# Ledger of designs, part 180: peptides against a protein of PDB entry 9IZ0

Target 1, 345 residues: chain A of PDB entry 9IZ0
Amino acid sequence: ITCLGSNGHTYKQLVKGGNDDLRQDAVMEQVFEQVNGFLRSYRKTSQRNLSMRTYKVIPLALKTGVIEWVQDTIPLGEYLDSAHKVYHPKEWSLSTCRKLIAEKQMEDLETRLKVYDLVCRHYRPVFRHFFLESYADPVQWFTTQTNYARSTAVASVLGHVLGLGDRHGQNILIDKTSGEVIHIDLGIAFEQGKKLPVPECVPFRLTRDVVDGMGITGVEGVFRRCMEFTLETLRREEDSLLSVLEVLRYDPLFSWLISPLRRMKKQKMQLENFNQPESGNITTDASRDPKIQRNNVSGESEAERAILKVRQKLSSTLSVEASVGELIRIAQDPSYLALMFCGWS

## One batch from the design tools (peptide; made by RFdiffusion4, then SolubleMPNN)

Design b2_p19_4_s2 (from b2_p19_4, 8 letters changed)
Fold by OpenDDE base, seed 4:
Structure b2_p19_4_s2 (fold): chain B 345 residues (1-345), chain A 19 residues (1-19)
Amino acid sequence: as target 1 above (345 residues)
Amino acid sequence: EEELEKRRRELVEELEKLA
């Protein structure tokens, strides 16, 4: 839809309907706006214009909301699938790679590592071509690639600290004008991604294609330094960030736990994306919403555990450099990436 | 193209120190 604002500007908006609770997204966007305030106030982050890209989310009902349409964007996964067909037409298809990983999902780590390595050899990174294709001018190319590395660094730190899950290539948009990343579908937070049918084992998405987009230095240089400055800012503003999260503890619209319905929906989407035949009519008899008396006591204890986990991630026990170094190492570790839904790209 | 890629690499090496 297109809305005319009281300011005389026209805004494109996406009406999202169905079973998606946009309240989680709206709350996470509010947290990002507060964090963007901290990033603007701190010299090391403000000098680099570090921010989490946000979009407006207005939840209208349990199943309906309005999202700001982010213009001039493409899903990372859509670009990568298209670019792999162009630059590596003799390599394996994304569907072939997904199938091979899925066929070994129940196998041991050694077997999964062998299949991951095999997939990696037949599906090479291409995301550098996004910047090379889009920007003929060297200054525009460099500026956009730098914006991408900076934006990815902020999103990686925030994604780790807030425990953002479900960071697949369709939930990460690339701004074609700035090169910045825009994270969407924020309803899996506070490490609830570990409760998915394919558990998330990495702190953030730092796959080979995500790194290839950073250019010749990869994770070294702009990305690493911007992660360090972002984490330093969040450690400095720990009490302010925790105070923002404490307000969410009392928001009756916020859920600290992944809903059974959302878990089942993500399970179905994972199975469909792996081309696994549905073994049996899981008739989602949506009529048996068990009246799980959400014992308010359980929700409050989960909020407290989530906030405690955020505090632990902001701990100054390790230096900023050591903490960022370990996060980058884990996010790129084949032993974790081989376990992921799509760890190869 | 090759000269543009060379200039891109030189710009990367200089500007990554500033970024």
Scores: peptide ipSAE 0.032, ipTM 0.674, DockQ to the pose 0.014
Fold by OpenDDE base, seed 2:
Structure b2_p19_4_s2 (fold): chain B 345 residues (1-345), chain A 19 residues (1-19)
Amino acid sequence: as target 1 above (345 residues)
Amino acid sequence: EEELEKRRRELVEELEKLA
C-alpha cells in the first residue's frame, strides 16, 4: 500500500497477512532503537555513526501488520544469484550446490567438509562487484563499502548477543544508496535458530560473499574494529540492555519460543529450496506428529534463560578483542559452515 | 589494470587506518 504522511510525503508499506506474527519483529526493532541510543552515546561508536538499520513494524492483529517498505534495497541472495551468473557463468548453479550439500546432510563431518570445499571451489564469491558496479566515483565506492562493513559489524554483534536466527540471503537487504545492511524477518531470536530443522551453528552470517563485500582487507579492517567498538558499547550498557529485555519478560504478546507452526513452515521452505522437484505429487503424509512433549516450560522460564544467555555473551571474562576474534573465527569456520543450509555464500 | 588495483589497495589501507 502507499500511505500519505502528515508531512505530504508518500510512503510505500508492505501489508503482511497470513501466519506471520509481526509482534516479534516489532519488539526486536524496539530493542535495536534502544541499542542505537547506546551507540550514539558512546564516543567510539558515535564518531563512526554506528547503528543497526531499523524499519517500522506496526502489528495490526495476531497475523497481520504493516511493514515499512525499505526503498532502494535488494536482498543479498537475489544480488548474489544474479551476479554469480554474470561473473562466473561456467561455475555451478546455486541449485546444484544446494543439492550436493543436501545429499550429504546425514553424513559425517569429514564427508560434509569435503562436499563444502568442492562447492566452494565451484561457486566463488562475487559480492565485491556490488560496490564496483554501483559506484563509479572512488569516494562513493569507498564510503559505501565502509558503510557496508560498519553496518555488518553492528548487525553481527547484535545478531550474536540477541541470538538472531534465520539470517539467510533473503532476510538481509542491501541499501543501494548507503551500502548498509538491513535485517528483516526478526521472528527467530534468543538462539531459537538452534531449534530449526537445519540448526544454526554460527553466531552470525559471515560467509565468503559477506566477507567479499568488505573488499581487500576482508574482516581485518573496518569490520573487526567496528565489531570491537560495538561489543565494548554493549558491555558498558549491559544493565540498560538487560532492563530493556526484562520489559519483554512481562509482555504476554512476545514469544520466547519458536512456534511449532513457524518451525513447520521453515521446514517446508527448506525442503522446497533443497528439492526443486520435477512435477511429482509428494503426498506429505502429515500423520507423524512427533509427540513433542509439551514441557509446559512457562514463558517466564524461557525469558529468564534468554536474558541469562544475553548476560553471558556480554561477560567481560575475555577482552573485547579476544571475544570478537573468537566470534569471527567461529562464524568463518568450515566445520560449522559445512553444517549450514547455505554456508558457502 | 594491476597498477590501478595496487593504487586502490594502498588507498584502502590508508583510508581504513583513518576509519
Scores: peptide ipSAE 0.029, ipTM 0.631, DockQ to the pose 0.014
Fold by OpenDDE base, seed 5:
Structure b2_p19_4_s2 (fold): chain B 345 residues (1-345), chain A 19 residues (1-19)
Amino acid sequence: as target 1 above (345 residues)
Amino acid sequence: EEELEKRRRELVEELEKLA
C-alpha cells in the first residue's frame, strides 16, 4: 500500500496478512528501541552512533499488520547473488552450492566439512564490491563501510543476546545510503532457531561475504571493537534489559515459542529452494491437522528459560574481549558453518 | 603496486582505529 502523509510525502507500506504474527516483530522492534536508548546513553557507543536499525511494525490483528517499507534498501542475499554472477561468472551458481550442501545434510561432520570447503573454493566472497561500486568518493566509501561494520557489530551482539534466528541473506537488508544493516522478520528469537529443520548453530551471521564487506581488516577492525562496546553496554544495562523482557513475560500476546505454522512455512521455503519449479500440481492436502499436543509447557516456563539464557549471555565471567573473541570464532568456525543452510556466503 | 597496497592497508587500519 502507498499512503500519502499529511506532510505531502508518499510512504510505501507492506501489509502482511494470513500466517505471520507481526506481534513478535513489533515487540522485538520495541526491545531494539530500548537497547538503542542504552547505546545512546553510554559514551563508548554514543560517540560512534551505534544503534540497531529499526522499522515501524503495527500489528492490526492476530495475523495481519502493517510494516514500514524500508526505502533505499536491498536484501544482502539479492546483492550477493547478482554481484557473484558479475565478478565470478566462471564459479558455481548459488543453486549448485545449495544443492551440494543439502545432498550431504544427513552425512557426518567430516563429509559436510569437505563439501563446505569445496563450495567455498567455487563460490568466493564479493560483498566488498558493494562499497567499491556504490561510493565513488573515498570519504563516502570509508564512511559507509564503517557504518556497515558498526551496524553489523550491534546486530551481531544484540542478535546473539536475544537469540535471533533465521538470519539468512533475505532477512538482512543493506541501506544503500548509509551502508547500515537492517534486520527484518524477527519472529524467531530466544534461540528458537535451534528448533528449525536445519538448526542454527552460529550466534549470528558472520559468513565470508559478511566479513568481506568489512574491508581489508575484516573482523579485526571496527567490527570487533564495536561488538566489544555494544556488549559492554548491554552488560552494564543488564537489569534494564531484563526488566524490558520481564514485561513481555506477562504479555499474553507475545509468543516465546516458534509457531508451528511459521516452522512449516520455513520448512517449505527450505524445500522449495531445492525444487526447481517442476510444474507438478502437488495438491498437498493440508487437511490433516497434526494433533498439536499442546504440551502445556506454560508460556511462563519458556519465558523464564529465555530470560535465564539472556542473563547467561550477559555474564561477566569472561572479559568483554574474551567473550567477543569467542563469539567471532564460533560464528566463523567451518564446523558450524558447514551445518548451516547457507554458511558459505 | 604491492608497496602501495601495503601503505593503503596500513592507512585503513589507522583510520579504523580512529573510527
Scores: peptide ipSAE 0.029, ipTM 0.613, DockQ to the pose 0.014
Fold by OpenDDE base, seed 1:
Structure b2_p19_4_s2 (fold): chain B 345 residues (1-345), chain A 19 residues (1-19)
Amino acid sequence: as target 1 above (345 residues)
Amino acid sequence: EEELEKRRRELVEELEKLA
């Protein structure tokens, strides 16, 4: 839909219809706006214009809402699939890599690491080319690459602290004008990604292509420092952040748990991305609803656990540098990346 | 080549400290 704004500008808006509760996205965007307030108030983050990129979400009903169409963006996964075909036309296809990882999904860690390493050798990083091909001016190139590293650092810290899940390449947009990342589909939060059929084992997405976009210093330049400044700001504003999350505890519209329907939808999407379209009528007999004992863990008890986990992640027990160093190490560890749906790019 | 790549890295690190 195109809407005329009160400022006389026309805005494209995505009307999302379907089983996705946009209330989760809208609430998470409100948390990001508050965090952006903290980042603007602290000198080290404000001087670098550090922010989580937000988009406007207006929930209209249980299954309908208006999302701001983020202009001039591309999904990271769409760019990477296209660029890999251009720069490495003799390497394996994304579908071949996915198939090999899927075939070993039930195997031991040693077998999964061997397949992950094999896939990595046949699918090399290309994301540096986004900046090199899009920006002919050296100042624009450096500025956009710096903005990418900064925005990725903010999103990585905040994504870890809030336990954002489902951070695949289609849920991360790149702004082609600024180089900044925009995270979308925020309805898997507070470590609910660990309850997916393929559990999320990393604190945030820091795959080889995510690092390749940071340039020659990789994680050891702008990215690490901006993670440190972001975490320092969030630790300083811990009580303010927890107060924002406590308001959500009493929001009857906010779900601290991944819905069974959303879990099944994500499961189906993961399985469909593994199955080539062989023409077999798989009548998935939907009749085996596993009686997942809904332990009537009150929504309050899950909210309390989520808030406690946020507080634990903001703990000053380790230095900011030590905490960031450990997060970067875990996010790049092959032992975790080999367990992901797409940990190689 | 290695010295040029080292100097390129040093310049990027200097620019990134200013960023």
Scores: peptide ipSAE 0.030, ipTM 0.627, DockQ to the pose 0.015; fails the geometry check

Design b2_p19_4_s3 (from b2_p19_4, 8 letters changed)
Fold by OpenDDE base, seed 2:
Structure b2_p19_4_s3 (fold): chain B 345 residues (1-345), chain A 19 residues (1-19)
Amino acid sequence: as target 1 above (345 residues)
Amino acid sequence: EKELIERRRQLVKELEEKA
């Protein structure tokens, strides 16, 4: 829909209807707005204009809402698929890579690492070309690539601390004007991504293409330093951040658990994305309801566990540099990426 | 998709001719 604002400007908005609860997205955006307040108040982050890009979410009912249409954006995955066909037309298709990873999903780590390495050799990074092809002016090129590295660093720290899941290439938008990243579909938070059919094993998305967009320095320089300054700010504002999360503990509308319906929807989408064979009617026999023991873990007990995990991630036991160094290491570790749905791109 | 692919191939060529 298009809405006329009281300022006389027209705003495009996405009306989302169906089975998606936008209340989780709205709450996570409110948390990001508070964190952006901390980032503006701290000298080291304010001087670099560090922020999480936010979008407006208005939940209208249990399954309907209005989302701000983020103009001039492209999904990272859409860009990468199309760019890979241009720059590496002799390499494997994304479907071939997905198939090979899926065929080995039940094998040991050594076998999965061999297949991951093989896929990586036949599907090379291309995301550097986004900046090269979009910005002919060297100053604009450098500025937008710097903004990308900065915004990715903020999103990586926040994504880790809040346990933000489902960070596939369709849930990460690139702003074509600024080079900044926009994270969408925030309904998997507080490490609920570990409960997906393919568990999330990395703290945030730092795949080869995500790194390739940072240019020649990769993770070293702007990205690492901006992660450090962001984590230093969040450690300083720990009590303020925890106070924001404690308000959510008492929100009867916030779900600290991934819904069974959302889990099934993500399972189906993962299976469909692994199983793109040519046109064949697979009758999904829906008859194996695994008796998920409804451990009536009260929503309060899951909220307390989530807040405790946030506190643990903000611990000053390690230096900021050591903590960021370990996060970057784990996020790039082939032993974790080989277990992911799409860890190669 | 095809038009976007062709536009990018053109942009790459234009960049290679300027470098």
Scores: peptide ipSAE 0.047, ipTM 0.524, DockQ to the pose 0.014
Fold by OpenDDE base, seed 3:
Order: C-alpha cells, then sequence, then structure tokens
Structure b2_p19_4_s3 (fold): chain B 345 residues (1-345), chain A 19 residues (1-19)
C-alpha cells in the first residue's frame, strides 16, 4: 500500500496478511532497539555509530501487519546473482552450483567438501563490485564499505547471540545509501534454525561474498574489531539483555516454538533452493492446522533453554578476541559452508 | 532486471575504459 504521511510525503508499506506472524519480527526488532541502546551507551561502540539496522514492524492482528518499505535497498542475493553474471559470465550459473551441492547433500563430508571446492572455483566472489560500482567518490566508497563492515559485524554478533542462524541472501538487504546491512524476516531466532530439516550450522553468514564486500582487509580490521566491541558491549549489558529476554518469556505474543506452518514454509524454501521452481501449483491447503495443543510447558522450557543459551554465548570464559576469533573461524569453515544450501557465496 | 544488468555492463565498461 501507499500511505500519505502527515508531512505530505507518500510512503510505500508492505501489508502482509494470511500466514506471516509478524509478531516475532516485531519482538526481534524491539530487542534490536534495546541492543542499539546499549551500543549507544558504550564508548567503543557509540564512537563508531555501531547499530543493528532496524525496520518498523506493526503487527495489526494475528498473522497480519504492516512492514516499513525499506527504501534504497537491494537484497544481497539479488545483487550477487546479477553481478556474478556480469563480472564472471564464463563461470557456472547459480542454478548449476545449487544443483551440484544438492546432488551431493546426502554424501559424506569429504565428498561434500570436494563439491564445495569445485563450486567455489567456478563461482568467484563479486560483492566488492557493489561498492566500486555504486560509489565513484573515494571517500563515499570508503565510508560505505566501512559502514558495511561495521553493520555486518553487529549483525553477526547479534545473529550468533540471539541465534538467528544463517541468513540467506534474500533476507539480507543492502542499503544503497549507507552500505549498511538490514536483516529481514526474523521468524527464526534462538537457534530454532538448528531444528529445521537441514540444520543451520553457522553462527552467522560469513561467506566469500560477504567477506569480499569488506574490501582488501576482509575480516581482518574493521569487521573483527567491530565484532569485538559489539560482543564486549553485550557482555557488559548481559543482565539488561537477559532481562529483556525474560519479559519475552512470558509474552503470549512471542512464540519460542517454530510453528508447524513456519517449519513447513522454511522446509519448502530450503527444498526450492535446491530444486528449480517447477511451476507446479501445489495448492497446499493450509487450512488443516492440526490443533497441536500448545503445551505451555514446552514453550516455557524452550524459552528457558534459549535464555540459558544466550547467557552461555555471553560467557566471559574466553576473551572477547578469542570468542570473536572462534566465531569468525566457524563461520568461514568449509566443513560448515559445504553443508549449507549456498555456502559458496 | 535487464536494464540494471545493462547499466552495470555499461558502468563496468566505462570503468575499464578509465582504468
Amino acid sequence: as target 1 above (345 residues)
Amino acid sequence: EKELIERRRQLVKELEEKA
């Protein structure tokens, strides 16, 4: 819809209806606003303007709401697919790469690593070109690339701590004005992605293209340091963050369980990422929601487990540097990336 | 989509001609 604001400007808004529970997205955006408060209060993060980019989500009813249309954005995956065709026209198509990974999904790790490496040789990173293409002024180029590395660092720490899992390239928007990342579709949090038919194995997305966008230093420099400062802030504000999550434990609007419908939707999206979209009208009559008794006991136990897992991730057992180093290592580990639907870009 | 691809091709070509 397009709304006329009181300021005389027209705003595009996305109305979602039917099957998208925007309450979970709205709650996660509220958690991010609290975290942004912590990042603004701490000198090391505030002096760098570190924030999780948020977008307005207004839940109107059960499964209905309004989402802010984030202007001047592009999905990362849309950019990467189009840029790869331009810069590497002799390399494999994204569909060819997906097919080869899918054909080997049931094979052993050694075979999957060989196929991943083969795909990587035939599908090179291109995301550096986003900044080179979009910003002719060197100062603007440097600023936007720095903003990208900073925002990706914040999103990576929060993605790990809050268990957002692997964010596929369609759920990451790039702001074309600032270079910042915006994470959308927050329907999977608190490691619920590990309960999918194909588990999310990485703490956050740090694929070759995500790294290529950081420029010549890759993960070493702005990204790593901003992850460290973000994690240091979250460790300092652990009790405040846990208190916010405890409020959500008792929020009847927040679901600590993946709904069967969301699980099926995500499973379908996972399968569709491997299979070409055959335009088979599978009218999945979504009307048969079996009233699986929401055993309140199971939701509370999952909330408690989620909060305990957040506390564990904020533990000072390892230094900030060691913790960030391990996260960066795992997120780039071919043994994890080879298990993903799209770990090569 | 085609227009964006073509604009990028043109921009790349202009960058390659300037480098």
Scores: peptide ipSAE 0.023, ipTM 0.509, DockQ to the pose 0.014
Fold by OpenDDE base, seed 1:
Structure b2_p19_4_s3 (fold): chain B 345 residues (1-345), chain A 19 residues (1-19)
Amino acid sequence: as target 1 above (345 residues)
Amino acid sequence: EKELIERRRQLVKELEEKA
């Protein structure tokens, strides 16, 4: 839909219809706006214009809402699939890599690591080319790559602290003008990604392509320093951040748990991405509803656990540098990346 | 836009093959 704003400008808006509760996205965007307030209040973060990129979400009903159409963006996964075909046309397809990882999903860690390493050798990083191909001016190239590393650092810290899940390449947009990342589909938060059919084992997405976009210094440049400044700010504002999350504890519209429907939808999407369309009528008899014992853990008890986990992640027991160092190590560890749906790119 | 992006990708590839 195109809406005329009160300022006389026309805005494209995405009307999302379907089973996705936009209230989860809207609430998470409000948390990001508060965090952006904290980042603006501290010299170290403000001087670098550190922010979580936000988009406007207006929930209209249980299944309908208006999302701001983020202009001049591309999904990271769409860019990477396109660029990999151009720069490495003799390497394996994304579908071949997915198939090989899927075939070993039930195997031991040693077997999964061997397949992950094999896939990595046949699917090389290409995300550096986004900056090289998009920006002919060296100053613009450097600025946009710096903005990418900064925005990825903020999103990585905040994504870890809030336990954001489902951070695949289609849920991460790249702003083609600024180089900044925009995270979308925020309805898997507070470590609910660990309850997916493929559990999320990393604190945030820091795959080889995510690192390749940071340039020659990789994680050891702008990215690490901006993670440190972001975590330092969130630790200082711990009580303010927890107070924002406590308001959500009493929001009857906010779900601290992944809905069974959303879990099943993500399961189906994961399985469909593993099955090439061979022309077999697999009537998946949907009759095996696993009796997931709905432990009637009150939404209140899950909110309390989520807030406690946020507090634990903001703990000053380790230095900011040590905490960031450990997060970067875990996010790049092949032992965790080999367990992901797409840990190689 | 798509044609411009593809042309830039080709130019970058041609530069990397010469370096």
Scores: peptide ipSAE 0.027, ipTM 0.557, DockQ to the pose 0.014
Fold by OpenDDE base, seed 5:
Structure b2_p19_4_s3 (fold): chain B 345 residues (1-345), chain A 19 residues (1-19)
Amino acid sequence: as target 1 above (345 residues)
Amino acid sequence: EKELIERRRQLVKELEEKA
């Protein structure tokens, strides 16, 4: 829908209906706005303008709502597929890489590592070219690459702490003006990504292309430092963050669990992405409501477990530097990336 | 799309000539 604002500007809005509970996305955006308050209040993060990029979500009913259309963005995965075909036309297609990883999904870790390494040798990173293509001015190039590394660092820490899942290249937008990342489709949180058909084993997306966009220093520059400052802020504001999450504990409309419908939709999308490369319009006419056996695993017990995991991730047992170092290590570890749906790009 | 692909190919050549 396109709406004319009272200011004379036209706003494109995405109306989402049928199967996705936009209340989860609206709540996560509210949590991000509170975290952005903490990042603005803390000197080390405010001096760097660190924020999680947010968008407006207005839930209208249990399965319908309006999402702000984020203008001037591109999905990371869309850019990477297009750029890889241009810069590496002799390398393997994304579909070939997906197929080889899929064919070995039931094999041992050693076999999966060998296939992952093979795919990595035949599908090289290209995301550095986004900045080189988009920003001819060296100052604008450096600024946007810095903004990308900063926003990715904030999103990585916050995504780990809140246990955001489903962080594939279509759920990460790049702002073409600022270079910042915008995370969308927030309905898999509090480590519910581990319950997907392909379990998420990494704390956040830090694939070779995500790193290639950071420039010559990779993770060892702006990214690591901004992760450290973000984690230091979240540790300082632990009680404030937990208080925001406790309000959600008693919201009878907030789901701490992945919905069976969303799980089935993700399962179909994973299976279909193994079998067909190109048809973007799957109207899933899933008109059969599977009787939601509300297994009364009390939403309270899942909320309590989720809050406990957030507290554990904010633990000061390790230094900020050691904690960030371990997160970066795990997020780049081939032993985890080889198990992912698309860990090579 | 075609113009973007062609501009990217030019930038690759310009980078390969400068490297």
Scores: peptide ipSAE 0.030, ipTM 0.500, DockQ to the pose 0.014

